Peptides against a protein of PDB entry 5JXT. Designs and how they scored, part 220

Target 1, 319 residues: chain A of PDB entry 5JXT
Amino acid sequence: SLLPKKEINVYIGMSEMQVKWYQKILEKDIDAVNGAGGKRESKTRLLNIVMQLRKCCNHPYLFEGAEPGPPYTTDEHLIYNAGKMVVLDKLLKRIQKQGSRVLIFSQMSRLLDILEDYCVFRGYKYCRIDGSTAHEDRIAAIDEYNKPGSDKFIFLLTTRAGGLGINLTTADIVILYDSDWNPQADLQAMDRAHRIGQTKQVVVYRFVTDNAIEEKVLERAAQKLRLDQLVIQQGRAQVAAKAAANKDELLSMIQHGAEKVFQTKGAFGTMAEKGSQLDDDDIDAILQAGETRTKELNARYEKLGIDDLQKFTSESAYE

## One batch from the design tools (peptide; made by RFdiffusion4, then SolubleMPNN)

Design b2_p25_6_s4 (from b2_p25_6, 15 letters changed)
Fold by OpenDDE base, seed 4:
Structure b2_p25_6_s4 (fold): chain B 319 residues (1-319), chain A 25 residues (1-25)
Amino acid sequence: as target 1 above (319 residues)
Amino acid sequence: SAAARLAAERAARPRLMREEEEPVP
């Protein structure tokens, strides 16, 4: 029988470079961040800020003029300048030693470009599929990854391109490097490994930048998923979950952690204490803390009814 | 070598501005 998947949110501090770029994004649009635009503020402007903040949470080199150089080399700076890369680099070493194989999903093809350079730099053999990958090349990459005795350790995928019904049950680890606004897209990504034909315990690591926009993206996705489940269970087909965040929700999401980011000198959390020098005990601590916070997050939304889940409780922005 | 020239040209541009080099097969 297929074992239930284990899902763990991995809460990761920003690097010093990410903090600087996160501050710069907020400062550039500070009037919008402070809500000074009122009713005149464009929803599109707020969505753009959210997208820039999410890019920063993924990697600062997604911005023009962020990468150090010339010369523009692929070195340890590719790792230590992004908290998620530091955790990924340690986690992949552990996964490989365990004889596991891993799917890495992102919303951003440009992040997959960084992950390719990282794979080459670390000597990890990989496959890639994104939105631009031709159908024939997708088949070839899947077959190359799934073949008996494949030396391909990593599969890099955009979440939506990986959603296309493909079977990747030859992997047992899934890393969601970022989250989709639609929790169903992430579930569809997990279902590439967590499907009939899987022989191992599937473990899903969801990377979440701590004290940043991504916590609110995760909370919103969890809320939506619980609402969708309850609507299905109650047969109430008409509760269209508000498909798009309103302006006030977007503003609240942008403001989350912004003050703490402005007050921060250097990196966040474990990234401030150890930087790129995480050991196995640090990874275990991060995973254990993540498992606890994941249980707490799930327990928060499991207790809520449909009427409560339809109310975006902004109240957790002031604690 | 042609490979060294390509590597030097790639190193002259930030990763974000590198054209999608065809995935080296």
Scores: peptide ipSAE 0.318, ipTM 0.759, DockQ to the pose 0.143
Fold by OpenDDE base, seed 5:
Order: structure tokens, then sequence, then C-alpha cells
Structure b2_p25_6_s4 (fold): chain B 319 residues (1-319), chain A 25 residues (1-25)
């Protein structure tokens, strides 16, 4: 029988470099961030800010002039300059030791490029599929990964490209390095490992940058998913969840944690305390805290009715 | 070596500005 997947949000502090770049992104558009643009602020501008903040949460090297060099080499700086990479690096070492295999999903092909270089740097054998991958190469990569006794440890996928009905049940760990705005895309990604033919407990780690835009992306995704579930259960087809955030929602999301980011000198949380020196106990603490916060998040939305979930999409427009 | 040249050429450019070159093993 297929075991239920275990989903854990892994809340990760920003590195010092991420904090600096996050500040720089906010400062560049400070008038928009402060709502000073009012009704004149374009939704497109706010969406761009959100995209830049999400890039920062993933890796600062997604920005021109962020990577240290020349020479522009792959080294430990690729890891310690991104909180998600620090956690990923420790987590992958554990996952490998336990004889698991892992799917890593991202929205950003350019993050997969960083993850490829990381895989090479750590000596992890991997496969890759993204939006540009030819159909034949996708089949070849899937077959190579799924072969009995495959030495491919990691599969790197863009969430949407990996969502295309493929079977990856030879992996038992799923890392969502970032989240899709559509929670169904992430579910479809998880369902590549969590389907008929899986013999192990699937564990999904969703990386979420703490005190940043990604917490609000996660909350919105959780809210939408719960609403979609309730609409299906109640047959209330009229609850068209607004497919896209409004301007005020986007602004609130951008503002989330911004003050604390501006006040912060250095890294956040465990990244400030330990940085790249996270040990196995620090990872266990992060995972345990994440499991707790995941339960709390789910419990928050499970108590809400359709009408409350609809109001929360409106009340986030009044705060 | 050709590998050392490729490594040097890659090291001359930020990761974002690298063309989709196969990762040097």
Amino acid sequence: as target 1 above (319 residues)
Amino acid sequence: SAAARLAAERAARPRLMREEEEPVP
C-alpha cells in the first residue's frame, strides 16, 4: 500500500549575503514597498519585486554582480551564501547516508544551473529536466534515473516540467527548493515520487525562507489549497478563488519581514548562529521546528470554512 | 589542457553569464 506522504516545511534563515541582497531589492523600489505609489503602482512592478525577492530567497547568485569573482569558481561560497544551500547540503548528506534518492524541484532553471554546479562540486550524480529539455532527453534522463541500481542520486527538475505525469517512484525524498504560486503544481511534483510503485515512505521537504516573502507565498498556497479542497467537497463551483494576488496582497507580501530585514546586520536565525557550520543536531532542530510550524499552519487553515477562507483573501487587503 | 582552458574560460565569467555549457566533471 502507498503510505501517506509526510510533508514538512523547512523554515530557513537567510545568509548574510541574502539579507544584503534582499535589502537592496527593497531599497531599489522603496517607494513601491512603502505603498507610496498607491493606486499608481503597477501590479507588474509589484510582481517584479516579488520575483526578485523570491530569487533572493533561492540564491543571491541569481543576480548580476552577486557572485564573487573573478575568478568565478564553484566553491564553498556557493553553499554558505544561500541559507537553502546550507540546509540542502547537510540534508543531502543525510539522505544519501540513509540510502534514499531525491527529487529537487525549483521554479527557476537558473537555480537548477547552480544546483548542477553544486552537484558536480559535491560529487553527486544527478539527472536534470527543465522546460527546455527535449522530449527524447527527458525520457533518457528518467530512464537513467529509474534504472535498477542507478547511481544517479539527485534528480533536478523544474516543478512544471517534472509535473508532466512522469514516474519517479525510485526516489523517496522530494525537496521543493521553492514553491509554485499554484499549490497544485507542487502536488503534481510530489506525485512524481508519491504514486503507485512507491515502496518507501515519501518525505517532502518544502524549503521556505523565514521572515521573507516565501512565508506569504506558502500561506497563500495553503489557503488556496484548502479552499480548492472545500469547494470540491461542498460542490460550490462559484468559489472562483482569485487566480492571482491583487496589488494590496502583493504589497503586503513584499512588506512581510521587510522591517526586520532592514534592521538585520548579518544572517538570520540559525544562519547567524552557525552559518555553514550547521551540524546534524542543528538540522534536526530545523526539521523539528519546521514540522511544528507545518502542523500549526495546516491547523490554522483546517479550521476555516469557505466563507472564512474567502474573507482572508479580502482581509489581507485591509492590513 | 583543453579542460584547463575551459575551466579558465568559465572562471572568467559570472555563472549567470555562462552559456549552457556541460558541467565540467
Scores: peptide ipSAE 0.315, ipTM 0.767, DockQ to the pose 0.162
Fold by OpenDDE base, seed 3:
Structure b2_p25_6_s4 (fold): chain B 319 residues (1-319), chain A 25 residues (1-25)
Amino acid sequence: as target 1 above (319 residues)
Amino acid sequence: SAAARLAAERAARPRLMREEEEPVP
């Protein structure tokens, strides 16, 4: 019998470098962030800010002139300069000790390039597929990962490329390093491990940068998923979930946590307290807090009707 | 060595600006 998947949102503080770059992104477009552009503000400008903030949440080295150097080397700085990498580095050590195998999904191929360098630096054997990977090379990578006794620990995938019907039931852990705007893309990614042929408990870790735009991306994705479920259940197939955020929704997402980011001189949360020195107890605390917040998030949307879910509810339960 | 020269050339450029280098075997 296939066990139900366990999904945990892992809320991760920004590193000091991420805070500095997040501030710099907001400052560059401060008039937009403050809504001073009014009705004249282009949706394209807001979408660009959203994309830069999401890049910052993934890794600051996704920006020109962010990487420290010369010399530009792969070292511990690749990890400690991104909160998600700090948590990933500790979590992967635990996963490996448990004899588990892991799929890591991202929207960003350039983040997979960073994760490849990280895998080499840590001595993790991996496979990779993305949007540019040839069909034959995808088959070869999948077969190499799935073979009996495969020494490949990690599979690196772009969410969209990994969503294409492949079987990866030889992995039992899924890490969503970032989230898709479409929750169905993330579900399709999870279903690569959570399907017929899986013999282990599948655990899904969704990384979410705390006090940042990614919380609002996650909330919007959860809202959409619940709406899609209710529409199917009620036979109201004509209720198109809002396919794209409006300007006010995008502005609200950009503004989320911005004031606290501007007030912050260091890292956030556990990244300020421990940085790269997270221990197993710190990871357990992060996972437990994440499990609680995940239940609260789901319970919020489970109570909403179709009409409520069609409205962008900006109810920040955290103001 | 040719390997040391390649490593030095890689280290002269930020990761984002590196061309798709073949994975070092």
Scores: peptide ipSAE 0.310, ipTM 0.755, DockQ to the pose 0.118
Fold by OpenDDE base, seed 2:
Structure b2_p25_6_s4 (fold): chain B 319 residues (1-319), chain A 25 residues (1-25)
Amino acid sequence: as target 1 above (319 residues)
Amino acid sequence: SAAARLAAERAARPRLMREEEEPVP
């Protein structure tokens, strides 16, 4: 029988470089961030800010002029300049020692480019699939990864490309490096490993930048997923969850943690205490804290009915 | 070497500005 998947949100602080770039993104559009644009503030402007903040949470080298150089080399700076990379680097070493194989999902093909350079730098053998990958090359990559005795440790995928019904049950670990706005896309990605033919316990690590926009993206996704589940269970087909965030929701998401980010000098949270020098005990502490916060987040939404979840989508713009 | 020239050309540009080169095998 297929074991239930274990899902853990991994809450990660920003590096010093991420804090600096996050501040610059907010400062560039400070009037929009403060809501001073009023009725004239375009939803497009707010969506652009959200996308830049999400890029920053993934890696600062997704911005022009962020990468240190010339020379532009692949070195430890690729890791320590992004909190998610610091945690990923330690987690992958542990996963490999356990004899596990891992799927890494992102929304951003340009982040997969950074992850390829990282894989080469660490000597990790990998496969890649994204939206641009030809159909034949997708088949070849899947077959190369799934073959008996495959030396490919990592599969890098864009979440949408991974959604195409493929079987990757030869992996038992899933890392969501970022989250889709649609929680069903992330579920479809997890279901590449968590499917008939899986023989191991599937563990899903969802990376979430703490005290940043990604925390609100996660909360919204969890709320939507719970609402979708209750609608299916109750047969209430008419309760369309408002799929798209409104302006006020986008503004609240942008404002979340912004004050703390402006007050922060250097790195944020766990990255301020340990930086890139995380040990195995620090990773255990991060995973344990993440498991606790994941249970608390789920317990918050499990108690809510359809009517409460619908109200909360209107009221959560003010907390 | 040709490999050293290619490495130097890659090192002259930020990753973001590198063309989608074929994945190094």
Scores: peptide ipSAE 0.309, ipTM 0.760, DockQ to the pose 0.144

Design b2_p25_7_s1 (from b2_p25_7, 13 letters changed)
Fold by OpenDDE base, seed 5:
Structure b2_p25_7_s1 (fold): chain B 319 residues (1-319), chain A 25 residues (1-25)
Amino acid sequence: as target 1 above (319 residues)
Amino acid sequence: MITDEDLEELRKRMKEMLEELKKKK
């Protein structure tokens, strides 16, 4: 029988470089927002801020001129300049040692480019599929990954490209490097490994930048997922209005952690304490803390009814 | 609904925080 998947949010501090870029994004947008007289331009600007902050949470090298060079060589800086990469690097070593195989999902094809460079740098054999991958090349990559005795350890996928009914049950670990605004897209990604034909316990690690916009992206996604579940259970299909984030929600998301980002000199949390020198005990502590916070997050939304969840979208804008 | 006033207050607070950071450098 298929074992239930385990889902763990992995809360990760920003690197010093991420904090600096996060500050710069917030600074630039203060200046950009001061110049525009239109209500519609304001929402578009806020969405752009949110997108830049999410890029920062993923990797600072997603910004032009952020990569150190010359020389433009892949080195340890690719890892230590992004908190998620530091955790990923340690986690992948553990995953490999246990004889597991891993799917890594991102919303950003450009992050997959960074992850390819990382895979090459670490000597990890991988497959890749994104939105631009030709149909024939997708089939070839899937077949190469799934073949008996495949030496491919990692499959890199954009979350949306992975949604296309692909069977990847030869992997037992799923890493969501970032989250989709639509929690169903992430579930569809997990279901590439967690389906009929899986013989192992599927474990899903969701990377979340701590004290940053990604916590609010996660909360919004969790809220939406719970609403979708309750609407299905209660037969009230009309209540699941795909309400695009209003300006208030976007602002609250941008504000979340901004004070701490401004007050912080250097990296956050475990990244400040140990940086790239995280040991196995530090990873265990991060995973344990993540499991606890995941249970707490789920427990908050499980207690809420449809009406409460609809109100909570409004109240979280005032705290 | 964050009013244009709430947005302006946020901008003000962020600007003040940024100015304080610039002074602490």
Scores: peptide ipSAE 0.021, ipTM 0.522, DockQ to the pose 0.062
Fold by OpenDDE base, seed 2:
Structure b2_p25_7_s1 (fold): chain B 319 residues (1-319), chain A 25 residues (1-25)
Amino acid sequence: as target 1 above (319 residues)
Amino acid sequence: MITDEDLEELRKRMKEMLEELKKKK
């Protein structure tokens, strides 16, 4: 029988470089946040800010001129300049040591480019598929990964490419490097490993930049998922959950953690305390804290009815 | 380069905007 998947949100602090870039993004577009312009233009500007902040949460090298150089060389700076990479680097070492294999999903193909450079730098053997990968090349990559005795440890995927119904049950670990606005896309990604043919306990690690926009992206996705579940259970017509965030929701998401970002000169949380020098105890503490916060997040939405979830404007942004 | 003065102004603007959003609730 297929075991239930274990899902853990892994809350990760920003590196010093991420904090600096997060500040720059907010600074550059602060007037757009203040609503200089028509409602529609303001929404488009806010969506652009959200996209830049999500890029920052993933990796600062997603911005032009952020990568140190010339010379442009892959080194430890690729890891320590992004909180998610620091945690990923330690977690992958543990996953490999236990004889597991891992799927890494992102919304951003350019983040997969950084992860390829990382894999080469660490000597991890990998496969990759994204939205641009030809159908034949996707089949070849899947077959190479799934073959008996495959030496491919990592599969790098865009979440969109993972939606194609592919079977990757030869992996037992799933890392969601970022979250989709649609929680169903992330579920479909997890279901690449968590399906018929899986023989191991599937564990899903969802990376979430703490005290940043990604926490609000996660909350919104969790709310939507709970609403979808309740609609299915109660047989109510699809309450067209307003698919797109309104202006005020986007503003609230952008503002979440922004004050603390402006007050902070260095890194956040464990990144400030340990930087790249995370030990096994630090990783265990991060995972335990993440498991607790994941349970709390789920319990918060499990208590809410359909009417509460529909009225749930970003009121929780101020608690 | 963001100066300490720029950061203080941004903190002020952000705080004001947060207060305005709280008043609309």
Scores: peptide ipSAE 0.023, ipTM 0.544, DockQ to the pose 0.028
Fold by OpenDDE base, seed 4:
Structure b2_p25_7_s1 (fold): chain B 319 residues (1-319), chain A 25 residues (1-25)
Amino acid sequence: as target 1 above (319 residues)
Amino acid sequence: MITDEDLEELRKRMKEMLEELKKKK
């Protein structure tokens, strides 16, 4: 029988470079962040800020002129300048040592480019699929990854490209490097490994930048997923249609953690304490804390009815 | 960004799931 998947949110602090870039993004549009623009602030401007903040949470090198150079060379700086890469680097070493194979999903094809450079730098053999990958090349990559005795350790996928019915049950670990705004896209990504033919316990690690916009993206996705479940149970499909982020919700999401980011000199959390020198105990602590926070998050939404979920989306805009 | 297309696809998929659940009763 297929074992239930284990899902763990991995809450990760920003590197010093990420904090600096996060500050710079907020400062550039400070009037929008403070709500001072009133009726003049477009939803489009707020969505652009959200997009830049999500890029920062993934990797600072997603910004033009952020990469150190010339010369532009792949080195340890690719890892230590992004909190998610520091955790990924240690986690992949454990995953490999235990004889597991891993799917890594992202919303951003440009992040997959960084992850390819990382794989080459660490000597990890990988496959890649994104939105631009031709159909024949997708089949070839899947077959190469799934073949008996495949030396491919990592499969890099964009979440949407991985959503198309493919079987990757030869992997037992799923890393969601970032989250989709649609929780169903992430579930579909997990279902590539968590399907009939899987013989191992599937573990899903969802990377979440702590004290940043990604925490609010995750909360919103969890709310939506619970609402979708309740709507399915009650047969009332009409309730799900209103869940587009309003202006005030986007503003609240941008403001989340902004004050602490402005006050911070250097990195956040374990990135401030250990930087790139995370050991096995630090990773265990991060995973344990993540498992606790994941249980708390789920418990918060499991108790909510449809009416409560509709209210909570409005009240979280004022906290 | 949840596009209007993403919402429509979600609605379509929810409708399909509801129809499958109705066929199993």
Scores: peptide ipSAE 0.000, ipTM 0.258, DockQ to the pose 0.029; fails the geometry check
Fold by OpenDDE base, seed 3:
Structure b2_p25_7_s1 (fold): chain B 319 residues (1-319), chain A 25 residues (1-25)
Amino acid sequence: as target 1 above (319 residues)
Amino acid sequence: MITDEDLEELRKRMKEMLEELKKKK
């Protein structure tokens, strides 16, 4: 029988390089962040800041001129300069040792390029699908991954490209390297592994940069998911979930954790303490803390009715 | 719900913090 999927939010500190770039993004647009420009900053400007902060949370090499070089060679710097890569690197070693296979999803095709370089550097055999992948190449990649005795350990997918009805039940681990604004896109990604034909316990690891904008992206997604569930249960089709964040919501998201980021010299949390030297006990501690925070997050929204969720605004770090 | 007043206070705090950080560099 198909076991229920286990979902764990993995809260990850920024590397020193991520903190520096996160500060730089906030400083560049500080007038928009502080509202000091006297003119209502355009919603477009705030959306651009949000996108840059999300890029920073994924990997600093998503920015032009961030990669150290010349020479531009893949090395350990690709890992230690991003908190998510440090955790991913340790987690993949564990996943491989247990005889599991893994789907890695991202919203960003350019992050998949970094993950390809990482896979080559570590000697992990992989498949890739994104939005630009031709139909025939998608079929070939899926078939190569799913074949009996496949030596392909990792499947790299953009969340939306992976959402299109494909069966990847030959994987039992799902890593959401980042989150979609629409929680249904992430659920559809998980359902590539968690469906009829799965023989193992599916585990989903959702990477979330701690003390950063991604926590607010996650909260908003959780709120929307709960609202969607209640609407389905109550048959109330008319709850137009305000799909787009308003200007004040975007500003609150940008400001979340900003003070602590500016005060931080170096990395955050476990990245400050151990960086790339995380051991198996550190990973277990991160996963256990993540499981606790995941339960707390879910419990927060489970208590809310439709009317409460419609009025519920994301709390800032200053509320 | 963050009020307009709360947002203005936050803006003020962030401005003050950035000014302090610029003085320490």
Scores: peptide ipSAE 0.021, ipTM 0.485, DockQ to the pose 0.073

